# Peptides against a protein of PDB entry 2C5K, part 16

Target 1, 91 residues: chain A of PDB entry 2C5K
Amino acid sequence: EDPFQQVVKDTKEQLNRINNYITRHNTAGDDDQEEEIQDILKDVEETIVDLDRSIIVMKRDENEDVSGREAQVKNIKQQLDALKLRFDRRI

## One batch from the design tools (peptide; made by RFdiffusion4, then SolubleMPNN)

Design b1_p12_3_s3 (from b1_p12_3, 7 letters changed)
Fold by OpenDDE base, seed 4:
Structure b1_p12_3_s3 (fold): chain B 91 residues (1-91), chain A 12 residues (1-12)
Amino acid sequence: as target 1 above (91 residues)
Amino acid sequence: SSVEELRKATES
């Protein structure tokens, strides 16, 4: 079992949901699900913190190469930032 | 949940 990879997968699915929502709702405040999407965005942000913490612990306690995991988290952060920009720029 | 398991593993 690798909870890190499962969390990454779940997070990417959340990001995908947000992406799909934005493409269907390019106007802010015109849908009842917008608040839920906003909550998901925040959940992803918090999850990224947990992912980063796990990497820190892995470096400290296990002394394993974490470059791959760091790259995964970096990718998620980039996706999140892009989605946040798109979401916030909706009129 | 996976995120909770991850959090538990990284509490310290």
Scores: peptide ipSAE 0.363, ipTM 0.867, DockQ to the pose 0.725
Fold by OpenDDE base, seed 2:
Structure b1_p12_3_s3 (fold): chain B 91 residues (1-91), chain A 12 residues (1-12)
Amino acid sequence: as target 1 above (91 residues)
Amino acid sequence: SSVEELRKATES
């Protein structure tokens, strides 16, 4: 499997973990894992930057249709934004 | 890691 698809897969697994955590912990600051979850959120943000860069390079160097990859990254961004909102709204 | 490999492959 190419690095892009592996990164997408790993990122989606991270998002799934965050989702499960938020579901179990609707109160902020009352769990030892919260800091780790915050770190994962930041890791996903940085990973998205790398994914976007890879698409830009592919457009430039390989002249291939990247619409599929763009759709995958868009989906990840949407999931991240939703999770960030839910995470931040915890009281 | 996969992320590191991706970054390496696309460092311009």
Scores: peptide ipSAE 0.359, ipTM 0.867, DockQ to the pose 0.768
Fold by OpenDDE base, seed 5:
Structure b1_p12_3_s3 (fold): chain B 91 residues (1-91), chain A 12 residues (1-12)
Amino acid sequence: as target 1 above (91 residues)
Amino acid sequence: SSVEELRKATES
């Protein structure tokens, strides 16, 4: 069991849910779930902090190549930023 | 949860 990879997987699933929600709700404030989606966005943001911390610890303690994990987190950050932009630009 | 396990592993 690799908690890092499981967290990455779960986070991507959350991002996918948000993406689907934005697609179905292109107007702001039209659904009671909007606040929940906002909470999920914040949860993902905080989870990314935890992922980054794990990479820092791995660099320090394991001295292993973390470039792959860094790339995964970078990808998640890019997805999150794109979703935030789309979410906030809804009228 | 996996997030909790990850957090525990990285706590200072």
Scores: peptide ipSAE 0.357, ipTM 0.865, DockQ to the pose 0.715
Fold by OpenDDE base, seed 3:
Structure b1_p12_3_s3 (fold): chain B 91 residues (1-91), chain A 12 residues (1-12)
Amino acid sequence: as target 1 above (91 residues)
Amino acid sequence: SSVEELRKATES
């Protein structure tokens, strides 16, 4: 499989895990896994940088339409932003 | 890892 698509798949699985955690832990600071979830959030942010870089290189070095990949990354960014908001708003 | 392979493929 294309490494871009594999990274997208893995990232979406991480986002799903975070979503499930937030649903089960709507209060902050009362679970031992919270630090791990915070680390995963940061890992996803860094992975998005790599995804964006791959698209930039593809635009530069290839003549293929990257609109589909840009849409995938945009969707991931939207999901991450929503999850970060929900995570940070827990009291 | 897949992310490492992606980074290597786009480092240039």
Scores: peptide ipSAE 0.360, ipTM 0.867, DockQ to the pose 0.779

Design b1_p12_3_s4 (from b1_p12_3, 7 letters changed)
Fold by OpenDDE base, seed 1:
Structure b1_p12_3_s4 (fold): chain B 91 residues (1-91), chain A 12 residues (1-12)
Amino acid sequence: as target 1 above (91 residues)
Amino acid sequence: SSIEELRKKTES
């Protein structure tokens, strides 16, 4: 498995952890892990930047079809945005 | 790590 696919897999695992946390902790500020979850959200955002950059380089240097990778990153972005909304709406 | 390898390829 290439680094891109491994990063995608790791990112999806992080998103799953965030999803599970939100489900178990629908009240903000009452858990010691909340700051860690916030850090993971930011880490995912930064990872997406790296994924996008890798696609740009692949388009430039490899002359390969990147549509599949673009779709994967788009899906991750959609998941992240949904989780951020749910996380921020907790009271 | 995989993320480090990915960043290495995009350094240029």
Scores: peptide ipSAE 0.469, ipTM 0.891, DockQ to the pose 0.725
Fold by OpenDDE base, seed 5:
Structure b1_p12_3_s4 (fold): chain B 91 residues (1-91), chain A 12 residues (1-12)
Amino acid sequence: as target 1 above (91 residues)
Amino acid sequence: SSIEELRKKTES
């Protein structure tokens, strides 16, 4: 499997972990994993930057159709935004 | 790691 698809897979697994955590912990700061989850959120943000860069390089150097990869990244961004909202709205 | 490989390809 190419690095892009593996990174997408790993990122989706991170998002799934965050989703499960929010479901189990609807109050902020009541668990030792709170900081770790916050770190994962930031890690996903940084990973998205790398994914976007890889698409730019493909367009520039390989002139390949990247629509599929762009859709995958868009989906990840949408999931991240939704999770951020849910995470930040916890009291 | 996969992320490291991805970054290497996007250096410039």
Scores: peptide ipSAE 0.468, ipTM 0.891, DockQ to the pose 0.730
Fold by OpenDDE base, seed 3:
Structure b1_p12_3_s4 (fold): chain B 91 residues (1-91), chain A 12 residues (1-12)
Amino acid sequence: as target 1 above (91 residues)
Amino acid sequence: SSIEELRKKTES
């Protein structure tokens, strides 16, 4: 498996962890793990930058259809945005 | 790691 697909897989697992945390902790600031979840959110944001860069390099160097990879990154961005909204909305 | 390998390819 190429590094791109493994990174996508790992990122989606991080998003799932965040989702599960939000469902169990609907109140902000009363849990020791909240800071770690915030760090994971930032980690995912940085990873998305790396994924986008990799697509640019692939377009440059491989002359291969990247639409599938672009769709995967788009999906991750949509999931992240939804989770950030839910996380920030907690009282 | 996979993320490190990905970053290596995108390094300027």
Scores: peptide ipSAE 0.466, ipTM 0.890, DockQ to the pose 0.682
Fold by OpenDDE base, seed 2:
Structure b1_p12_3_s4 (fold): chain B 91 residues (1-91), chain A 12 residues (1-12)
Amino acid sequence: as target 1 above (91 residues)
Amino acid sequence: SSIEELRKKTES
């Protein structure tokens, strides 16, 4: 079991849900789920902090290459930033 | 949960 990879997987599923929502709802404030989507966005932001912390701890406690994990988190951050921009720019 | 496990490992 690798909690890091599971969290990454779960986070990507959340991002996918947000993406699907945005494509279906290009008008802000017209759907009951919008608040939930906003909450998920914030949840992902907090999860990224946890992922970054885990990498720091791994660097400290283990003599293993963390480049792969760093790349995964970077990808998630890029996806989140793009989704936040799209979400906030809805009319 | 996985996120709870991750947080537990990084709490210190």
Scores: peptide ipSAE 0.470, ipTM 0.892, DockQ to the pose 0.716

Design b1_p12_4_s1 (from b1_p12_4, 5 letters changed)
Fold by OpenDDE base, seed 4:
Structure b1_p12_4_s1 (fold): chain B 91 residues (1-91), chain A 12 residues (1-12)
Amino acid sequence: as target 1 above (91 residues)
Amino acid sequence: SSIDELRKATES
Protein backbone atom coordinates (compact mmCIF):
# COMPACT_ATOMS: atom_id res chain seq x y z
CA GLU B 1 0.00 0.00 0.00
CA ASP B 2 0.96 3.61 -0.52
CA PRO B 3 2.86 4.87 2.52
CA PHE B 4 0.73 7.99 2.53
CA GLN B 5 -2.46 6.01 2.79
CA GLN B 6 -1.03 3.77 5.46
CA VAL B 7 -0.02 6.79 7.50
CA VAL B 8 -3.48 8.24 7.08
CA LYS B 9 -4.97 4.99 8.26
CA ASP B 10 -2.67 4.79 11.26
CA THR B 11 -3.40 8.39 12.14
CA LYS B 12 -7.12 7.81 12.02
CA GLU B 13 -6.69 4.86 14.32
CA GLN B 14 -4.82 7.06 16.75
CA LEU B 15 -7.59 9.62 16.59
CA ASN B 16 -10.12 6.91 17.22
CA ARG B 17 -8.21 5.81 20.30
CA ILE B 18 -8.17 9.37 21.58
CA ASN B 19 -11.86 9.72 20.94
CA ASN B 20 -12.62 6.58 22.89
CA TYR B 21 -10.41 7.74 25.73
CA ILE B 22 -12.15 11.09 25.98
CA THR B 23 -15.49 9.35 26.03
CA ARG B 24 -14.41 7.23 28.98
CA HIS B 25 -12.48 9.94 30.78
CA ASN B 26 -14.29 13.24 30.77
CA THR B 27 -12.31 14.50 33.74
CA ALA B 28 -8.79 15.78 33.33
CA GLY B 29 -5.94 14.24 35.24
CA ASP B 30 -7.81 11.31 36.71
CA ASP B 31 -6.17 8.54 34.71
CA ASP B 32 -2.66 7.24 34.31
CA GLN B 33 -3.06 7.08 30.54
CA GLU B 34 -3.74 10.76 30.10
CA GLU B 35 -0.11 11.57 29.50
CA GLU B 36 0.07 8.91 26.83
CA ILE B 37 -3.00 10.34 25.16
CA GLN B 38 -1.43 13.76 25.22
CA ASP B 39 1.64 12.30 23.56
CA ILE B 40 -0.50 10.70 20.89
CA LEU B 41 -2.15 14.02 20.19
CA LYS B 42 1.26 15.55 19.63
CA ASP B 43 2.32 12.62 17.49
CA VAL B 44 -0.70 13.14 15.29
CA GLU B 45 0.15 16.80 14.94
CA GLU B 46 3.63 15.93 13.81
CA THR B 47 2.34 13.27 11.46
CA ILE B 48 0.07 15.80 9.83
CA VAL B 49 3.11 17.94 9.12
CA ASP B 50 4.72 14.96 7.45
CA LEU B 51 1.61 14.30 5.42
CA ASP B 52 1.49 17.90 4.27
CA ARG B 53 5.15 17.78 3.32
CA SER B 54 4.55 14.71 1.24
CA ILE B 55 1.83 16.51 -0.64
CA ILE B 56 4.12 19.43 -1.29
CA VAL B 57 6.73 17.07 -2.66
CA MET B 58 4.18 15.41 -4.90
CA LYS B 59 3.17 18.76 -6.30
CA ARG B 60 6.76 19.76 -6.86
CA ASP B 61 8.40 16.58 -8.02
CA GLU B 62 5.61 14.54 -9.55
CA ASN B 63 3.13 17.22 -10.53
CA GLU B 64 0.25 14.91 -9.72
CA ASP B 65 -3.24 15.84 -8.66
CA VAL B 66 -3.08 15.93 -4.89
CA SER B 67 -6.58 17.21 -4.23
CA GLY B 68 -7.65 13.87 -2.85
CA ARG B 69 -4.75 13.68 -0.46
CA GLU B 70 -5.29 17.26 0.59
CA ALA B 71 -8.87 16.43 1.41
CA GLN B 72 -7.77 13.48 3.50
CA VAL B 73 -5.33 15.59 5.46
CA LYS B 74 -7.92 18.29 5.90
CA ASN B 75 -10.29 15.74 7.35
CA ILE B 76 -7.66 14.50 9.76
CA LYS B 77 -6.90 18.05 10.85
CA GLN B 78 -10.56 18.67 11.50
CA GLN B 79 -10.83 15.52 13.57
CA LEU B 80 -7.73 16.42 15.52
CA ASP B 81 -8.96 19.91 16.23
CA ALA B 82 -12.27 18.60 17.46
CA LEU B 83 -10.60 16.07 19.71
CA LYS B 84 -8.16 18.62 21.07
CA LEU B 85 -11.04 20.88 21.92
CA ARG B 86 -12.87 18.12 23.71
CA PHE B 87 -9.74 16.98 25.48
CA ASP B 88 -8.74 20.44 26.64
CA ARG B 89 -12.22 21.34 27.83
CA ARG B 90 -12.33 18.49 30.29
CA ILE B 91 -12.50 19.63 33.89
CA SER A 1 7.61 1.92 8.68
CA SER A 2 5.23 3.87 6.55
CA ILE A 3 5.85 7.07 8.45
CA ASP A 4 9.58 6.61 8.09
CA GLU A 5 9.19 6.08 4.38
CA LEU A 6 7.06 9.17 4.15
CA ARG A 7 9.59 11.24 6.04
CA LYS A 8 12.44 9.95 3.95
CA ALA A 9 10.66 10.88 0.77
CA THR A 10 10.14 14.41 2.05
CA GLU A 11 13.62 15.21 3.31
CA SER A 12 13.87 18.11 0.91
Scores: peptide ipSAE 0.465, ipTM 0.891, DockQ to the pose 0.685
Fold by OpenDDE base, seed 5:
Structure b1_p12_4_s1 (fold): chain B 91 residues (1-91), chain A 12 residues (1-12)
Amino acid sequence: as target 1 above (91 residues)
Amino acid sequence: SSIDELRKATES
């Protein structure tokens, strides 16, 4: 598996962890892991930047269809945004 | 790691 797909897979696993955490902790500040989850959210944001950069390089250098990869990143962004909203809405 | 490989490939 190429690095891009592995990173996508790893990122989705992190998003899944965050989702599970939010489900178990519907109140803010009730667990020592909350800061770690916040860090993971930021890590995912930075990873998305790296994924986008890789697509830009591929467009420039490979002349291959990158629409599939763009769709994957778009999906991850949508998942992240949804999780961020849920995380921030916790009381 | 895979993320490191991506970062290296996109470094300016």
Scores: peptide ipSAE 0.463, ipTM 0.890, DockQ to the pose 0.661
Fold by OpenDDE base, seed 3:
Structure b1_p12_4_s1 (fold): chain B 91 residues (1-91), chain A 12 residues (1-12)
Amino acid sequence: as target 1 above (91 residues)
Amino acid sequence: SSIDELRKATES
């Protein structure tokens, strides 16, 4: 499998894990895994930067349509933003 | 790893 698609898959799995954690832990600061979840959120943010860079390089070096990949990254960004909002709103 | 391969491919 192409590295871009594998990274997208892995990132979506991380987002699903975060989603499940938020659902089970709707109060902040009362679980030992919270710091790990915060780290995963930051890892996803950095991964998105790498995904975007790969698209820029494809536009520069290749003549392929990148619209599909851009849509995938946009979806991941939207999911991340929603999860960050839910995570930060926990009291 | 896939992320390492992706980063390597975009280093330039």
Scores: peptide ipSAE 0.461, ipTM 0.891, DockQ to the pose 0.783
Fold by OpenDDE base, seed 2:
Structure b1_p12_4_s1 (fold): chain B 91 residues (1-91), chain A 12 residues (1-12)
Amino acid sequence: as target 1 above (91 residues)
Amino acid sequence: SSIDELRKATES
């Protein structure tokens, strides 16, 4: 599997972990894993930057249709935004 | 790692 697809897969697994955590912990600051989850959120943000850059390079260097990859990244961004909102709204 | 490979490929 190419690095892009593997990174997408890993990122989606991270998002799934965050989702499960939020479901189990609706109160902020009352769990030892919260800091780790915050770190994962930041990791996903940085990974999205890398994914976007890879698409730009592919457009430039390979002249291939990247619409599929763009859709994948868009989906990840939407999931992240939703999770960030839920995470931040915890009391 | 895959993320390292991705970053290396896009270092401009």
Scores: peptide ipSAE 0.466, ipTM 0.892, DockQ to the pose 0.766

Design b1_p12_4_s2 (from b1_p12_4, 7 letters changed)
Fold by OpenDDE base, seed 3:
Structure b1_p12_4_s2 (fold): chain B 91 residues (1-91), chain A 12 residues (1-12)
Amino acid sequence: as target 1 above (91 residues)
Amino acid sequence: SSLEELRKATEE
């Protein structure tokens, strides 16, 4: 499988893990894994930058329709933003 | 890894 789709798949699995953690830990600082979850959130942000760069390169070098990939990245960004909001609003 | 491959492909 192409690296882009595999990275998307792995990123979605990370987002799912974060979602499950937030559901089980509705209060901030109540678990030793919170720092790890924060690190994963940052890793996802960096991965999104890589995904966006790959789309730019594809537009430039391959001249292929990237609308599908752009939609996938947009969806990931929306999920990440929602999770960050939920994570930061925990009391 | 797939992420490393993706990064390598976007270096230029």
Scores: peptide ipSAE 0.539, ipTM 0.903, DockQ to the pose 0.775
Fold by OpenDDE base, seed 2:
Structure b1_p12_4_s2 (fold): chain B 91 residues (1-91), chain A 12 residues (1-12)
Amino acid sequence: as target 1 above (91 residues)
Amino acid sequence: SSLEELRKATEE
């Protein structure tokens, strides 16, 4: 029921889908799903912005330790960066 | 959706 954790979960599922796609399609532009995967990459980027904003608000309003949430977002960013690199380097 | 809820909570 925690929106933050649910969004993190959903984002990780999106990243997993992208990872699987890259594994199956190491050549760019040869599949009808190519554009959809590109859209998902952008969606994840925007979602990360929302996650970061939520942490800022939590720091401001709840005075609670947000280190755990920051670590989760950091992990997602690292996964995204790695996938973007792999996706862009496809021939 | 959870994302919509998250965004609503962060309208600042």
Scores: peptide ipSAE 0.539, ipTM 0.904, DockQ to the pose 0.751
Fold by OpenDDE base, seed 5:
Structure b1_p12_4_s2 (fold): chain B 91 residues (1-91), chain A 12 residues (1-12)
Amino acid sequence: as target 1 above (91 residues)
Amino acid sequence: SSLEELRKATEE
């Protein structure tokens, strides 16, 4: 499997973990994993930058159809935004 | 890691 697809998979698994954490901890700051989850959120943001860069390079160097990869990244961004909103709304 | 490989491929 190519690195892009593996990174997408790993990122989605991270998002899934965050989702599960939020469902178990609807109160902010009441768990030792709170900071770790916050770090994962930031890691996902940075990973998305890397994914976008890879698409840009592919467009530039290979002139290949990247619409599929763009859709995958878009989906990840949407998931991240939704989770960030839920995470921040915890009381 | 796959992430590291991805980053290496996009350095240029």
Scores: peptide ipSAE 0.540, ipTM 0.903, DockQ to the pose 0.791
Fold by OpenDDE base, seed 1:
Structure b1_p12_4_s2 (fold): chain B 91 residues (1-91), chain A 12 residues (1-12)
Amino acid sequence: as target 1 above (91 residues)
Amino acid sequence: SSLEELRKATEE
């Protein structure tokens, strides 16, 4: 499996962990793992930047259709945005 | 790691 697809897979696993945490901890600041989850959210944001850069380079260096990869990154961004909203809205 | 490989490929 190419690095792009593996990174996508790993990122989705991180998003799933965040989703599960939010479900179990709907109150902010009452768990020792909350800071770790916040760090994971930031890591995912940085990873998305790397994914976008890889697509830009692929467009530049290779004459291949990147629409599929763009759709994958778009989906990850949508998931992240939804999770960030849910995480920040916890009381 | 895969992430490191991805970053390396985008340095140029």
Scores: peptide ipSAE 0.540, ipTM 0.903, DockQ to the pose 0.779

Design b1_p12_4_s3 (from b1_p12_4, 6 letters changed)
Fold by OpenDDE base, seed 4:
Structure b1_p12_4_s3 (fold): chain B 91 residues (1-91), chain A 12 residues (1-12)
Amino acid sequence: as target 1 above (91 residues)
Amino acid sequence: SSLEELRKATES
C-alpha cells in the first residue's frame, strides 16, 4: 500500500477516536484526555496539508489522475470540520 | 512511517 493510502487510513482512525471521545465526553474540560484530543485534531489538520501537498506533487510530477485522492481528502476535511464543530460546541 | 514518507516526497 502506498504511503498516501496508509496516511488516509491512519487519519480516519484518528477521526474515529475523536468521534468516540466526543460521544463519551459531551462536557468540555472534564477529562484528562481532552488536551490529547485537541492535539490530535491539530495533527489531523496538519496531515491534511501533507495529503494535499502530495496530490499537488502527483499532478506536477506524474501527471496522474488524482480525482480519487482529492475525493478522499475532501471527505476527511468534511469529517474533521464536523468533529471540530461538535467538539467546540461542548459546554 | 508512511507520514514521513509522504512528507519527504513533498519537500520543496
Scores: peptide ipSAE 0.519, ipTM 0.904, DockQ to the pose 0.725
Fold by OpenDDE base, seed 2:
Structure b1_p12_4_s3 (fold): chain B 91 residues (1-91), chain A 12 residues (1-12)
Amino acid sequence: as target 1 above (91 residues)
Amino acid sequence: SSLEELRKATES
């Protein structure tokens, strides 16, 4: 599997972990893993930047249709935004 | 790692 697809897979697994954490912890700051989850959220944000850059380079250097990859990244961004909102709403 | 490989490929 190419690095892009593996990174997408790993990122989605991280998002899934965050989702599971939020469902189990509806109160903020009441768990030792809280900080770790916050770190993962930031890591995903940075990873998305890398994914976007890879698509730009692919367009430039290979001139291939990247619509599929763009759709994958868009989906990840949507999931992240939803999770960030839920995470921040915890009281 | 795959992420490192991805970053290396796009460092330019």
Scores: peptide ipSAE 0.518, ipTM 0.905, DockQ to the pose 0.746
Fold by OpenDDE base, seed 1:
Structure b1_p12_4_s3 (fold): chain B 91 residues (1-91), chain A 12 residues (1-12)
Amino acid sequence: as target 1 above (91 residues)
Amino acid sequence: SSLEELRKATES
């Protein structure tokens, strides 16, 4: 497995952890893990930047079809945005 | 790590 696919896999696992946390903690600021989850959200955002950069470099240097990788990153972005919305709307 | 490898490949 290439580094891109491994990073995608790890990122999706982080998103899954955040999703599980939100379902168990529907109230904000009452848990010791709250800050850690916020940090993971930021880590995922930074990782997405790295994934996008890798696609740009692949287009530039390897001149191969990157549509599949673009679709994967798009899916991750959509999942992150949905989780951020749910996380911020907790009472 | 895979993330470090990805970043290294895109640093230039």
Scores: peptide ipSAE 0.516, ipTM 0.903, DockQ to the pose 0.753
Fold by OpenDDE base, seed 3:
Structure b1_p12_4_s3 (fold): chain B 91 residues (1-91), chain A 12 residues (1-12)
Amino acid sequence: as target 1 above (91 residues)
Amino acid sequence: SSLEELRKATES
């Protein structure tokens, strides 16, 4: 499997972990893992930058249809934004 | 790692 698809898979697993954490911890600052979850959120943000760059390079070097990969990254961004909103709204 | 490979491919 190519690195792009593996990174997408790993990122979706990270998002799933964050989602599960939020559902179990609806109060902010009430768990020792919260800092780790915040770090994972930032890691996902950085990974998305790398995914976008890979698409740009593919357009330039391979001249292939990247619409499918763009849709995958868009979906990940939407999930991340929703999770960030839910995480930040915890009181 | 896959992420490292992805980053290496996008350095330029």
Scores: peptide ipSAE 0.517, ipTM 0.904, DockQ to the pose 0.741

Design b1_p12_4_s4 (from b1_p12_4, 7 letters changed)
Fold by OpenDDE base, seed 3:
Structure b1_p12_4_s4 (fold): chain B 91 residues (1-91), chain A 12 residues (1-12)
Amino acid sequence: as target 1 above (91 residues)
Amino acid sequence: SSVEELRKATEE
């Protein structure tokens, strides 16, 4: 398995964890794990940079069809943005 | 880690 797909898988698991946390904690600052969740959100954001770079390199060096990978990263970005919004809107 | 390997593979 190539590193890209493994990173996508790991990122999806992180997003799932964040989603579950937000579902259980609709009040900001009511749990000791909130800081950890914030860190995970930032980690995912940084990971997306690496995913995008890998696609750029693949297009440049291999001239391979990257549409599938671009779609995966787009989906991750959309999920992250939605989770950030939900997380920040908690009262 | 996978992300570290990905970054290494794309550093050039």
Scores: peptide ipSAE 0.387, ipTM 0.865, DockQ to the pose 0.825
Fold by OpenDDE base, seed 5:
Structure b1_p12_4_s4 (fold): chain B 91 residues (1-91), chain A 12 residues (1-12)
Amino acid sequence: as target 1 above (91 residues)
Amino acid sequence: SSVEELRKATEE
């Protein structure tokens, strides 16, 4: 499979895990997994940088239509931002 | 990892 699509898939699975965690733990700092979830949030953030870089390279070297990939990354960014807000708003 | 594979494919 295309590395880009595999990364997108893995990232969305990470976001799904975070979503489920927030649902189960609406109080900050009351679980041993809190730090792990925070790390995953940061990992997703860094992965998005790699995804964006791959799109830039594709535009440069292949002159290919990357609209589909850009839409996928945009969706991931929107999900991440929403989860960050929910995570930070926990009491 | 998938990120590592992407990085390899994306090296400028």
Scores: peptide ipSAE 0.389, ipTM 0.867, DockQ to the pose 0.839
Fold by OpenDDE base, seed 1:
Structure b1_p12_4_s4 (fold): chain B 91 residues (1-91), chain A 12 residues (1-12)
Amino acid sequence: as target 1 above (91 residues)
Amino acid sequence: SSVEELRKATEE
């Protein structure tokens, strides 16, 4: 498995953890883990930048079809945006 | 880590 696919897998696991946390903690600021979850959200954002860069390099250097990888990153971005919205709207 | 390997492979 190449680094791209492993990073995608790890990122999706992080998103799943965040999703589970939100479902268990619908009140903001009442849990010791909330700051850690906020850090994970930021880590995912930074990881997406790395994923996008890898696609740009593949287009430049390998001239391969990257549509599949672009779709994977798009899906991760959509998941992140939805989770950020849910996290921020907690009372 | 995997993300570090990915970053390394994409250095310009």
Scores: peptide ipSAE 0.391, ipTM 0.866, DockQ to the pose 0.780
Fold by OpenDDE base, seed 2:
Structure b1_p12_4_s4 (fold): chain B 91 residues (1-91), chain A 12 residues (1-12)
Amino acid sequence: as target 1 above (91 residues)
Amino acid sequence: SSVEELRKATEE
């Protein structure tokens, strides 16, 4: 019901899919799903922008503690960065 | 979608 939490959940599922793909495919360009995974990486990146914007708006309009949401987004960013590095380092 | 709803709700 909370769109923020649903987006976080969906994003984490996408990250999990990427992680599993990288584990199974340590060679770049040898699978038909490669392009799809690249697209998902970009989608997650854009989604993080939306998540950050939502926090900014919440700070402005709700006058509530957003530290929990900020921590969630930070965690997602850390996961994404790690996956990007692993993905790009494949031979 | 949830992301669309989030984006809509955060129109600045």
Scores: peptide ipSAE 0.390, ipTM 0.867, DockQ to the pose 0.780

Design b1_p12_5_s1 (from b1_p12_5, 5 letters changed)
Fold by OpenDDE base, seed 1:
Structure b1_p12_5_s1 (fold): chain B 91 residues (1-91), chain A 12 residues (1-12)
Amino acid sequence: as target 1 above (91 residues)
Amino acid sequence: SALEELRKISES
């Protein structure tokens, strides 16, 4: 497995953790892990930037079809956006 | 880490 696919896998695990946390903690600011989850959300955002940069380099240097990788990153972005919305809407 | 390797690729 190449670094890109491993990073995608790790990112999806982080998103899954966030999803589980939101399900168990539907009230904002009442848990010691709240700040850690916020940090993970930011880490995922930064990781997505790295994933996008790697695709740009592949287009530049390898002249390979990157549509599959672009679809994977798009899916991660959609998951993150949905989780951020749910996280911010907690009362 | 995989992320560090990916960053090295992206910065080349």
Scores: peptide ipSAE 0.556, ipTM 0.915, DockQ to the pose 0.938
Fold by OpenDDE base, seed 4:
Structure b1_p12_5_s1 (fold): chain B 91 residues (1-91), chain A 12 residues (1-12)
Amino acid sequence: as target 1 above (91 residues)
Amino acid sequence: SALEELRKISES
């Protein structure tokens, strides 16, 4: 498995962790893990940048069809945005 | 790590 796919997999696992946390903690700031979850959210954001950059390089250097990878990143972005919304709306 | 390898690609 190439690094891109492994990173996608790892990122999705991080998103799942965040999702599970939000489900268990619908009140903001009442848990010691709150800050860690916030850090993971930021880590995912940064990872998405890396994923996008890798796609740009592939398009430039390898001339391969990157549509599949672009779709994967798009999906991750959508999941992240949804989780951010849920996370930020907690009272 | 996979992320480190990906970053190497991204920085090329």
Scores: peptide ipSAE 0.560, ipTM 0.916, DockQ to the pose 0.901
Fold by OpenDDE base, seed 3:
Structure b1_p12_5_s1 (fold): chain B 91 residues (1-91), chain A 12 residues (1-12)
Amino acid sequence: as target 1 above (91 residues)
Amino acid sequence: SALEELRKISES
């Protein structure tokens, strides 16, 4: 498996962890894990930058169709945005 | 790690 797909997989696992946390903790600041979840959210944001850069390099150096990878990153961005909104809306 | 390898590729 290429590094891109492994990173996507790892990111999906992080998103899943965040989702599970939000469903169990619908009130802000209720446990010691909240700060860690906030850190994971930021880590995912930074990982998305790396994913995008890799696609740019592929488009530059290879005449390969990157539409599939772009769709994967788009999906991750949408999931992250939704989770961030849910996380921030907690009372 | 996969992320480290991806970053190396992205910086090339």
Scores: peptide ipSAE 0.555, ipTM 0.915, DockQ to the pose 0.934
Fold by OpenDDE base, seed 5:
Structure b1_p12_5_s1 (fold): chain B 91 residues (1-91), chain A 12 residues (1-12)
Amino acid sequence: as target 1 above (91 residues)
Amino acid sequence: SALEELRKISES
């Protein structure tokens, strides 16, 4: 498996962890893992930048269709945005 | 890590 696909997989696993955390903790700031989850959210944001950069390089250096990779990143962004909203809306 | 490898590719 190429690095891009592995990073996508790892990122989706991080998002899944965040989702599970939100389900278990619907009150903000009442758990020691709160800060760690916030850090993971930021890590995912930074990882998305790296994923996008890799696609830009592919477009530049290779005559290959990157639409599949772009769709994967788009999906991750959508998941992240939804989770961020849910996380921030906790009381 | 995969992320580290991806970054190397992206920075080339």
Scores: peptide ipSAE 0.558, ipTM 0.916, DockQ to the pose 0.934

